# Peptides against a protein of PDB entry 2QAS, part 108

Target 1, 120 residues: chain A of PDB entry 2QAS
Amino acid sequence: PPEDLMQYEAMAQDALRGVVKAALKKAAAPGGLPEPHHLYITFKTKAAGVSGPQDLLSKYPDEMTIVLQHQYWDLAPGETFFSVTLKFGGQPKRLSVPYAALTRFYDPSVQFALQFSAPE

## One batch from the design tools (peptide; made by RFdiffusion4, then SolubleMPNN)

Design b2_p26_7_s2 (from b2_p26_7, 8 letters changed)
Fold by OpenDDE base, seed 5:
Structure b2_p26_7_s2 (fold): chain B 120 residues (1-120), chain A 26 residues (1-26)
Amino acid sequence: as target 1 above (120 residues)
Amino acid sequence: APPDQEELAKQAKELEPEFEANAIVA
């Protein structure tokens, strides 16, 4: 096939990542997500810009899935990354995840699913 | 109290078929 100088695939991925950002902004609003919506977010733990407690990230050498449903605090959806506090083993832990690190987004309540390519 | 992340994430595997059936891949 002819060379794609427009890089349409990359543009499409960026657009879809925008959906995740928008969804998280809704989740961060007062009152949180409208029931019964809840989010499963999967990301590459070793991707550039991912940060969090070493003891937590070391348990997930490739990917991990976080769930925004019952307990999440201080969700801050920025323009290039989001941060959120979640409980792991009863302990609140802060994670910062660039949207570019995401590999999956799923809202089971309406079966809305997105799959992305992320750096290995 | 609501379940911690470890418990919530356990559902991910169960939801795999649904995800694959509905995922927009780009």
Scores: peptide ipSAE 0.523, ipTM 0.918, DockQ to the pose 0.718
Fold by OpenDDE base, seed 2:
Structure b2_p26_7_s2 (fold): chain B 120 residues (1-120), chain A 26 residues (1-26)
Amino acid sequence: as target 1 above (120 residues)
Amino acid sequence: APPDQEELAKQAKELEPEFEANAIVA
């Protein structure tokens, strides 16, 4: 097949990651996501820039899925990463995830799904 | 009380078929 010197796949990946960022910004707005929208976000826990409690991340050596539904606090969608507080075992924990670390994004309410390639 | 992340994540497995059927892959 012809050689793609434009790297369209990479450009498309970046554009789609922008959808996630935009969705999170909507989720962070007053009132949160419009019901029944909710988000399942999967990311590589070892990816550069991922940060959170050591005890939590240690339980997920490869990938982790967080769900923005019912309870999520201080969602801060930045330009390159987002941070959010979620409850694990009844305890609030803060996670910071670069958009580049994402591997999956899904909103079951409308069956909107995105799959990404993230650095190993 | 609302479910914690561990409980919410359990639903992810059930949604796998839907995800695979609808995923946009660049």
Scores: peptide ipSAE 0.528, ipTM 0.919, DockQ to the pose 0.710
Fold by OpenDDE base, seed 3:
Structure b2_p26_7_s2 (fold): chain B 120 residues (1-120), chain A 26 residues (1-26)
Amino acid sequence: as target 1 above (120 residues)
Amino acid sequence: APPDQEELAKQAKELEPEFEANAIVA
């Protein structure tokens, strides 16, 4: 096929990442996600911009899945990354994840799924 | 006593077939 000089695939990826950002903004609004919506977010832990406790990230050398359901605090969905506090082993830990690091997004309640290509 | 992330994440594997069947890929 002809060379795509428009880079449509990249545009589509960015657009879909925008859905994740929008969903997180809804989750961060007062009242949180409307039941029964909840989110499974998978990302590359070694991607540029990913930040969190070393002891936690070291347990997930490749990818990590976090679930926004029941307990999540101070969800802050920025324009390029989001941060959130979640409990691991009973301890609250803060994670910052760039949208570009995402590989999967899933809301089981309505079976809405997105798969992304992320830098290795 | 809500489940911690480690417990919630375990459910992800069970959702794999469902995810693959519905995933939008660009």
Scores: peptide ipSAE 0.523, ipTM 0.918, DockQ to the pose 0.724
Fold by OpenDDE base, seed 1:
Structure b2_p26_7_s2 (fold): chain B 120 residues (1-120), chain A 26 residues (1-26)
Amino acid sequence: as target 1 above (120 residues)
Amino acid sequence: APPDQEELAKQAKELEPEFEANAIVA
């Protein structure tokens, strides 16, 4: 088959990552996510740009899933990454995750699901 | 009090069939 010099698959993935960014911006707006919407976000913990408590990330050598439901604070969806405060073991912890590190996005309330290829 | 992340994430396994059935893949 012909060589794809346009990198359409990558462009398509970037477009879909834009959906995640847009969804997070809605979640960060006053009032948060409209019920019953909530988000399951899976990402590669060792991807470039991922930042958080070492003790927490050490528990997840490959992938980690965070859930934006009930308790999430200071959600800050930037242009290339988002940061959010979540409770782990009763303790609030800050995570910063580049959109490029995402492997899954799911809103079970409407069964909207996205799957991405992320750097190993 | 609402469940912490560890508890919430456990539900992900139960959602796997739904995710696989509906996932959009580029």
Scores: peptide ipSAE 0.521, ipTM 0.918, DockQ to the pose 0.733

Design b2_p26_7_s3 (from b2_p26_7, 8 letters changed)
Fold by OpenDDE base, seed 1:
Structure b2_p26_7_s3 (fold): chain B 120 residues (1-120), chain A 26 residues (1-26)
Amino acid sequence: as target 1 above (120 residues)
Amino acid sequence: APPDQEELAEQAKELQPEFDANAIRA
């Protein structure tokens, strides 16, 4: 097949990542997500730009899934990454995750699912 | 109190078949 010099697949991936960003911005707005919407977000923990407590990230050498439901604080969806505070083992911990690190996004309330290719 | 992330993540595993059935892939 001809070589794709336009990198359409990558463009499509980035466009779909835009959906995640938009969804998180809705989640961060006053009032949060409209019930019963909630978000499952899976990402590569070793991807460039991922930041959080070392003790936490060490537990997940490949991927981890965070869930934005009921308890999430200070959700800050930036243009290239989002950050959020979540409870792990009863302790609030802050994570920063680039959208490029995402591998899955899911809202089970409406069964909306996105799968991404992310850096190894 | 609502469950912590560890418990919520465990619930996510049960959603795998549903996710796979609906996932949009570029």
Scores: peptide ipSAE 0.513, ipTM 0.918, DockQ to the pose 0.740
Fold by OpenDDE base, seed 3:
Structure b2_p26_7_s3 (fold): chain B 120 residues (1-120), chain A 26 residues (1-26)
Amino acid sequence: as target 1 above (120 residues)
Amino acid sequence: APPDQEELAEQAKELQPEFDANAIRA
């Protein structure tokens, strides 16, 4: 096949990452996500830009899935990464995740799923 | 008493087949 000098696959991946960003912005708006929508977000914990408590990240050396449903606070979806506070072991923890670190996005309420290729 | 992330993550594993069946990939 001919060489793709436009890198369409990468552009498509970035566009789909934009869907995640848009969804998170909706989740961050007053009132949060409309029921029954909730999000399962999986990311590479060792990807560049991922930040969080050392004790927490050490428990997930490869990938980690967070769920935005029952309890999440101060969700801040930026242009390149989002941050959110979640309960782990009864304790609130702050995580910062670049969209580029994402590997999966899923909203089971409508079975909307996205899979990404993320570098470590 | 809402479930913590650890509990929710475990539930997520059960959704794997469903995710694979519906996933959009570039």
Scores: peptide ipSAE 0.514, ipTM 0.918, DockQ to the pose 0.736
Fold by OpenDDE base, seed 5:
Structure b2_p26_7_s3 (fold): chain B 120 residues (1-120), chain A 26 residues (1-26)
Amino acid sequence: as target 1 above (120 residues)
Amino acid sequence: APPDQEELAEQAKELQPEFDANAIRA
């Protein structure tokens, strides 16, 4: 096959990651996501830039799925990463996840799904 | 009280078939 000097695959990945960023910005707005929308986000826990409680991340050596539904606080969608507070075992914990670490994004309310390639 | 992340993550596993059927893979 011809050599792709444009790196279209990478461009497409970045564009679709932009959808996640935009969706999170909507979720962070007053009132949250419009019902019944809710988000399932999967990411590589050992990807560069991922941060959170050591005990929590240790439970998920490869990937972890978080869900923005019912309980989530201080969602802050930045330009390169987002941070959010979620309850695990009844305790609020803060996570920071670069968009580049994402592997899956899903909104079951409308069955909108995105799959990404992330750093190994 | 609403479910914690552990419960929601389990629910996510059940949605895998739907995800695979609708996923846009870049």
Scores: peptide ipSAE 0.515, ipTM 0.919, DockQ to the pose 0.727
Fold by OpenDDE base, seed 4:
Structure b2_p26_7_s3 (fold): chain B 120 residues (1-120), chain A 26 residues (1-26)
Amino acid sequence: as target 1 above (120 residues)
Amino acid sequence: APPDQEELAEQAKELQPEFDANAIRA
């Protein structure tokens, strides 16, 4: 097949990652997400810029999925990454995840799904 | 108490077929 010098796939992925960022900004606004919307976010744990408790990340050497539904605090969606506090084993833990690390985004309430390629 | 992330992540596995059916792939 012809060589794509425009890098359309990358451009498309960046555009779709913008949807995730926008969705998280909605979630971070006062009142949170409108019911029944909630978010499943999967990301590569070893991607550059991913930050969190070592013990937690060690449990997920490849990918992990976090769910923004029942309990999440201090959601801070930045321009290149978001951070959020979630409970793992009853303990609040802070994660910082670049949008570039995402591999999946899903809102089952409306079955909206995005799949990305993320660097290893 | 509401479920922790571990429980939610387990529930997420049940959504895989649904996700695959609806996913926009870039």
Scores: peptide ipSAE 0.520, ipTM 0.919, DockQ to the pose 0.723

Design b2_p26_7_s4 (from b2_p26_7, 11 letters changed)
Fold by OpenDDE base, seed 2:
Structure b2_p26_7_s4 (fold): chain B 120 residues (1-120), chain A 26 residues (1-26)
Amino acid sequence: as target 1 above (120 residues)
Amino acid sequence: APPDQEELAQQAKALEEEFAANAIVA
């Protein structure tokens, strides 16, 4: 098969990661996401740049899924990563996740799904 | 009261089949 010297797959993944960033920026805007939209975001917990409580991350050695619905605070979608405060066991925890660490993005309300290949 | 992340994450498992059927893979 012919060799892809353009690396289109990588370009496509970057473009799709941009969709996640844009969606999070909408979620961070006043009023949050328009109902009934809500987001399921899965990421590699050991990926470079992932930050959060050690006790929490220790429970998820490979991947973990966070859900932006009902309760999420101080969502800050940056250019390379986003941070957000979520409740785990009744306690607010701050997580910082690079877009490059994402493996899945899903909005059940419209069944929009994205799958990514994240660094091992 | 609204559910914590643990409860919300549990719902993700039920959506696995739905996700797989609609996922865009680059």
Scores: peptide ipSAE 0.415, ipTM 0.892, DockQ to the pose 0.725
Fold by OpenDDE base, seed 3:
Structure b2_p26_7_s4 (fold): chain B 120 residues (1-120), chain A 26 residues (1-26)
Amino acid sequence: as target 1 above (120 residues)
Amino acid sequence: APPDQEELAQQAKALEEEFAANAIVA
């Protein structure tokens, strides 16, 4: 097969990650996500740049799925990573996740799904 | 009483087939 010198696959991956960033920015805006939209975000917990409570991350040594629905606070979608406060066991926990660590993004309300290749 | 993340995440398992059927992959 011909060699791809343009690296289109990488470009496509970056573009798709851009969709997640854009979606999170909408979610972070005043009023939050328009109902019934809600987001399932899966990421590699040991990926570079991922940070959060050690006790929490220890429970998810490989991947973790967070859901932006009902309750989420201080969602801050940056250019390379986003941070958000979510409740685990009744306690608010702050997580910081680079977009590069993402493996899945899903909005069940419209069945919009994105799958990413993330470093192992 | 809104559900915590642990409860919400459990719902993800039920959506596995749906996700696979609709996923955009680069």
Scores: peptide ipSAE 0.406, ipTM 0.890, DockQ to the pose 0.739
Fold by OpenDDE base, seed 4:
Structure b2_p26_7_s4 (fold): chain B 120 residues (1-120), chain A 26 residues (1-26)
Amino acid sequence: as target 1 above (120 residues)
Amino acid sequence: APPDQEELAQQAKALEEEFAANAIVA
């Protein structure tokens, strides 16, 4: 097969990552996500730029899934990463995740799913 | 009380097949 010098796959992934960013911006707007929309976001915990409680991240050495449903606070979708506060074991924890670290995005309410390649 | 992330994440496992069936892969 011929060599792709345009890197179309990477461009496509970046475009689709834009969907996640846009979705999170909608989620961060006043009133939050419109019911019944909710988001399952999976990311590589060791990817560059990922930050959060050491104990929490250590519990997930490869990747973890966070769910934006029922309880999420201070969702801040930036241009390159988003941050959000979620309850883990009853305790609020702040996570910061670059969009480049994402491997999955899913909204079960409409069965919208995206799968990405992310750094190992 | 609303479920914590651990409980919500467990539900993700039940959605694996559904996700795979609908996923857009770049």
Scores: peptide ipSAE 0.416, ipTM 0.892, DockQ to the pose 0.725
Fold by OpenDDE base, seed 1:
Structure b2_p26_7_s4 (fold): chain B 120 residues (1-120), chain A 26 residues (1-26)
Amino acid sequence: as target 1 above (120 residues)
Amino acid sequence: APPDQEELAQQAKALEEEFAANAIVA
């Protein structure tokens, strides 16, 4: 087949990652996500730019899923990454995740799902 | 009190089939 020098698949992937960014921006707006929307976000924990408590990330050597539901604090969806405070073991922890690190995005309320290829 | 992340994330396992059925693969 012809060689794709445009890297269309990568472009499409970036566009779909944009959906996640947009969704998070809505989640960060006043009032948060409209009920019953909630988000399951899976990412590679060792991807470049991922940051958080070392003890927490150590528990997830490959990937982990965070859920924006019920309570999440200080959600800050930037242009290349988002950060959010979530409770783990009763303690608030701050995570910073580049959109490029995402492998899955899911909103079960409307069964909207995205799957991404992220660097290992 | 609302469940912590560990508990919430466990629910993802039950949604695996549903996710797979609806996923847009980038």
Scores: peptide ipSAE 0.403, ipTM 0.890, DockQ to the pose 0.694

Design b2_p26_8_s1 (from b2_p26_8, 14 letters changed)
Fold by OpenDDE base, seed 1:
Structure b2_p26_8_s1 (fold): chain B 120 residues (1-120), chain A 26 residues (1-26)
Amino acid sequence: as target 1 above (120 residues)
Amino acid sequence: MTPAFPSEEERAAIAAAVARHAPRIE
């Protein structure tokens, strides 16, 4: 089979990462996500650009899944990464995640799912 | 209330659901 020098699969995945960004922007808008929509987001914790408290990241040395439904604050979806405040150990922790670090996205309310290859 | 950090069991269930519902690039 011929070589794909255009890397179309990677392009397609990057485009689909835009869905996550758009969903997060909806979540960050006034009123948040429309019920019953909520988001499960999984990412590689050692991917470039991932940042957060050491105690939190140490608990999840490979992948972390966060749920954006009732226990998140100050969601800020940027163009290349998003940041969000979550409670860990009873304390608010700020987490920053590049979209490129994502491996899974899921909204169980409508069973919408995306899967990504994320390099570390 | 759904916790921000799901249990290992829930993560596994979500992973399975994603495997079932996520589109594949062929």
Scores: peptide ipSAE 0.432, ipTM 0.883, DockQ to the pose 0.700
Fold by OpenDDE base, seed 4:
Structure b2_p26_8_s1 (fold): chain B 120 residues (1-120), chain A 26 residues (1-26)
Amino acid sequence: as target 1 above (120 residues)
Amino acid sequence: MTPAFPSEEERAAIAAAVARHAPRIE
C-alpha cells in the first residue's frame, strides 16, 4: 500500500483523544455523568507522565483499567492529563494519567468505544 | 455496585467489546 507521509492515523487518534478529555470534563461537572453513562478507561501504566501509588502500579505493571461510575472522587481533567481518586485496598489513591497513555475508552451504556496506540 | 478496578474477566470482555465497536482507520 502507498506510504502515508502525513501520518493521518496519528492525527486522527490525537483528535479522538479529545473525545476522552471532553467526556471526562462532563464527568467532572456537577452531577457527574448523566445516567446510565459510565466510563471504562485503559492506559499504559509505564507511559511517561503516569503517576500513582506504587502498590497500585505494581499490581498493573503493563496496563490498567479503571471504571468511572460509582467509586471515584475528585476527577480533575486537565489539558494533557487527568487525575482521579479511587479506592484501592480500602484506601483512597490518587492517580494521574496523560491522555497520551490511553489505549482504550468504552462507555457500555451506548457501546461507544475508542482504541489508541500508546507509548511503551 | 461497579468497582473502580474491574476483574480480569471483565477487562477481557471490555477489550472484546472495544474491538467490536471502536472505529478503525484503514
Scores: peptide ipSAE 0.446, ipTM 0.886, DockQ to the pose 0.713
Fold by OpenDDE base, seed 5:
Structure b2_p26_8_s1 (fold): chain B 120 residues (1-120), chain A 26 residues (1-26)
Amino acid sequence: as target 1 above (120 residues)
Amino acid sequence: MTPAFPSEEERAAIAAAVARHAPRIE
């Protein structure tokens, strides 16, 4: 088959990552997400740019899923990554995740789902 | 209150749901 020099698949994936970014910006707005919307976000913990406490990242050596509904604080969705504070072991932990590290996004309230490929 | 870090079982359920509902090219 002809070589895709435009790399359309990659562009489409990046566009869909934009949906996650937009959703997180809504979640970060005053009042949070409109109920009953809440987000399940999965990412590769060893992907470039992922940052967080060693005890937390060590528990999830491959992928980590976080739920943004009740137990999160200071959600800050940037242009290339987002950061959020989550309770782990009873203590607040700051996590920073590039959108490029994402592998799954799901809002069970409306069964909206996205799947991404991320570097191994 | 839903915890921030779901169990392995819940993660598996979410993965299955994503497989069903995420856009894909057949």
Scores: peptide ipSAE 0.429, ipTM 0.881, DockQ to the pose 0.646
Fold by OpenDDE base, seed 3:
Parts: structure tokens; C-alpha cells; sequence
Structure b2_p26_8_s1 (fold): chain B 120 residues (1-120), chain A 26 residues (1-26)
């Protein structure tokens, strides 16, 4: 088969990561996501750039899935990563996740899904 | 109310849903 010198697959993956970023920006806007939309986001906890409390990351040593619907605060979607506050064990915990660490994105309200290859 | 950190069962269900609905780049 012919060799792809354009790296289209990588371009497509990056574009799809852009969808997640855009969705998070909508979620962070005043009023939040329009109901019933809500997001399930899965990422590799040991990926470069991921940061958070040790107790939380220790509970999810490989992958973590967070749900952005009712229990999240101060969602801040940046250009390369997003941060959000979630309650864990009754205490607010701040997580910072680079888009490159994502492995899954899902909005069950419309069954919209994305899958990504993240570095191990 | 949906918890911020879903159970293993729910995570598995989501993974299955993603596998079925996510577009594939070949």
C-alpha cells in the first residue's frame, strides 16, 4: 500500500480532540451544557501533564473516567488542557488533564462517542 | 444525580458504547 506522507490519521485524531475541547468550552460557558447533554471523559492518569491529588490518582492508577453533569465546578478548558474541580470522598479535588491524555469521550444523551489513542 | 466518578460497571458500559458509536479512522 502507498505510504502516507501527510500523516492524515494523526491530523484526524487532533481534529477530534478539538471536538472535546469545544464541547468543554460550551460546558464552561454561562448556563453550562444544555440539558440533557452531559459528558463522560476518560483519560490515562499517568499521562504526561495529568495532575491531581495523590489519593484520587492512586485509586485510578491507569485510567479515570469523570462525569460532567451535576458534580463539577470551575471547569476551565484551556488550549492544551482543561482543569476541573470534582468532589472525591466529600472533598473538592482539582484535576488538570491535557487533551492528549484522553482515551474516550461520550455524551449518552445523543450517543455521541469518540475514541483516542493516548500515550502509555 | 450522576456521580462524578462512575462505578466500574458504568465505566464498562460506557467503554462498550464508545466502541459501538465512535467513528473509526482507517
Amino acid sequence: as target 1 above (120 residues)
Amino acid sequence: MTPAFPSEEERAAIAAAVARHAPRIE
Scores: peptide ipSAE 0.435, ipTM 0.884, DockQ to the pose 0.706

Design b2_p26_8_s2 (from b2_p26_8, 15 letters changed)
Fold by OpenDDE base, seed 1:
Structure b2_p26_8_s2 (fold): chain B 120 residues (1-120), chain A 26 residues (1-26)
Amino acid sequence: as target 1 above (120 residues)
Amino acid sequence: PVPAFPSEEEQQQIKELVAKHAPRIE
């Protein structure tokens, strides 16, 4: 098979990751997500750039999923990563996740789903 | 209220739902 010098697969992946970024920007806007939309976001916990509480990341050595519906604060969707405050063990914890670390995105309200390949 | 960290069982359900509904790009 011919060699793909354009790296279309990677471009397609990045384009779809852009959907997640856009969705998070909507979620971060005043008023939050329009009901009943809410987001399930899965990512590789050991991916480069991932930052969060040690106890949380240790509990999920490979992948973990977070839900953005009611229990989240100060969502900050940047250009390359997003950060959000979630409660773990009853305490607020700051989590930072590069979009490149994402493996799954799902909005059950409309059954919209995306799957990504993320580096270890 | 929905917790920020779903149970392992729920995570598995989501994984299967994503596999079912996500578009195939490869």
Scores: peptide ipSAE 0.349, ipTM 0.855, DockQ to the pose 0.663
Fold by OpenDDE base, seed 5:
Structure b2_p26_8_s2 (fold): chain B 120 residues (1-120), chain A 26 residues (1-26)
Amino acid sequence: as target 1 above (120 residues)
Amino acid sequence: PVPAFPSEEEQQQIKELVAKHAPRIE
């Protein structure tokens, strides 16, 4: 096939990552997500810019999934990454994830799903 | 309350559901 010099696939990926960012901004707004919406977010734990507790990231050396429904605090969706406080082992831990590190997004309430290619 | 970190089994289920419902990018 002809060479794609426009990099359309990458453009599409970035556009879809924008959906996740928008969804998180809705979740961070007062009142949170409208019930019964909640988010399953999967990301590469070793991707550049990922930051979190060592014990948590060591437990998931490839990728891990977080659920944003009941057990999260101080969700802060920035322009290039989001951060959130989650409890791991009963202790609050701050997790920071660039949108570029995402591999999956799922809202089971409406079965909305997205899949992404993330850097290793 | 739903835990923030789902089990490996649930993660696998989500993986399969995403593969099933996510749009294909060409």
Scores: peptide ipSAE 0.362, ipTM 0.859, DockQ to the pose 0.704
Fold by OpenDDE base, seed 4:
Structure b2_p26_8_s2 (fold): chain B 120 residues (1-120), chain A 26 residues (1-26)
Amino acid sequence: as target 1 above (120 residues)
Amino acid sequence: PVPAFPSEEEQQQIKELVAKHAPRIE
């Protein structure tokens, strides 16, 4: 097939990553997400810019999923990454994830799904 | 309440649901 010099697939994925950012900003707004919306977010744990507790990231050496519904605090969606506090092993842990590290996004309440190719 | 870190079984279910419902970029 013809060579794509425009890299349309990458452009489209970057645009769709913007949907995740926008959804997280809605979640971080006062009152949170409108019920029953909640978010399953999967990301590559070894991707550049991912930071968090060593025990958590070691448990998930490839990719991991977090659920933003009831057990999260201080969600801060930035321009290039978001951070959130989650309890792991009974302790609050701060996790920071670049949007570029995302591999899956899912809202089961309306079965809205996105899938991304993410580099290591 | 739903935990922030789903079980491996649930993660697999979500993976399959995403594959089913996500748009394809080819």
Scores: peptide ipSAE 0.355, ipTM 0.856, DockQ to the pose 0.677
Fold by OpenDDE base, seed 2:
Structure b2_p26_8_s2 (fold): chain B 120 residues (1-120), chain A 26 residues (1-26)
Amino acid sequence: as target 1 above (120 residues)
Amino acid sequence: PVPAFPSEEEQQQIKELVAKHAPRIE
């Protein structure tokens, strides 16, 4: 096959990452996500820009999944990353994740899924 | 209610579900 000089795969990946960003913006809006929608988000914990509690990230050295349904606060979806407060070990912890670090996105309510390539 | 951090077992189930339902980019 001919060489792709346009990098269409990367462009498609970025477009799909935009779906996650848009979904998070809906989740952060007043009233949150419409029931029964909720989000499972998986990301590489050692990816550039990932920030969070050391004990949590140490527990998941490769990748981890968070669930945004009931147990989250102050969701802030930016243009390049999102941040959210989650309880770990009974304490609120701030997690910041660049969209580029994402590997999976899933909404079980409608079985909508996305898979991404992320830096190792 | 669903916890913010699913168990390893549930994470594996989600991984399988994503593999099943996610579109592929060739």
Scores: peptide ipSAE 0.345, ipTM 0.853, DockQ to the pose 0.697

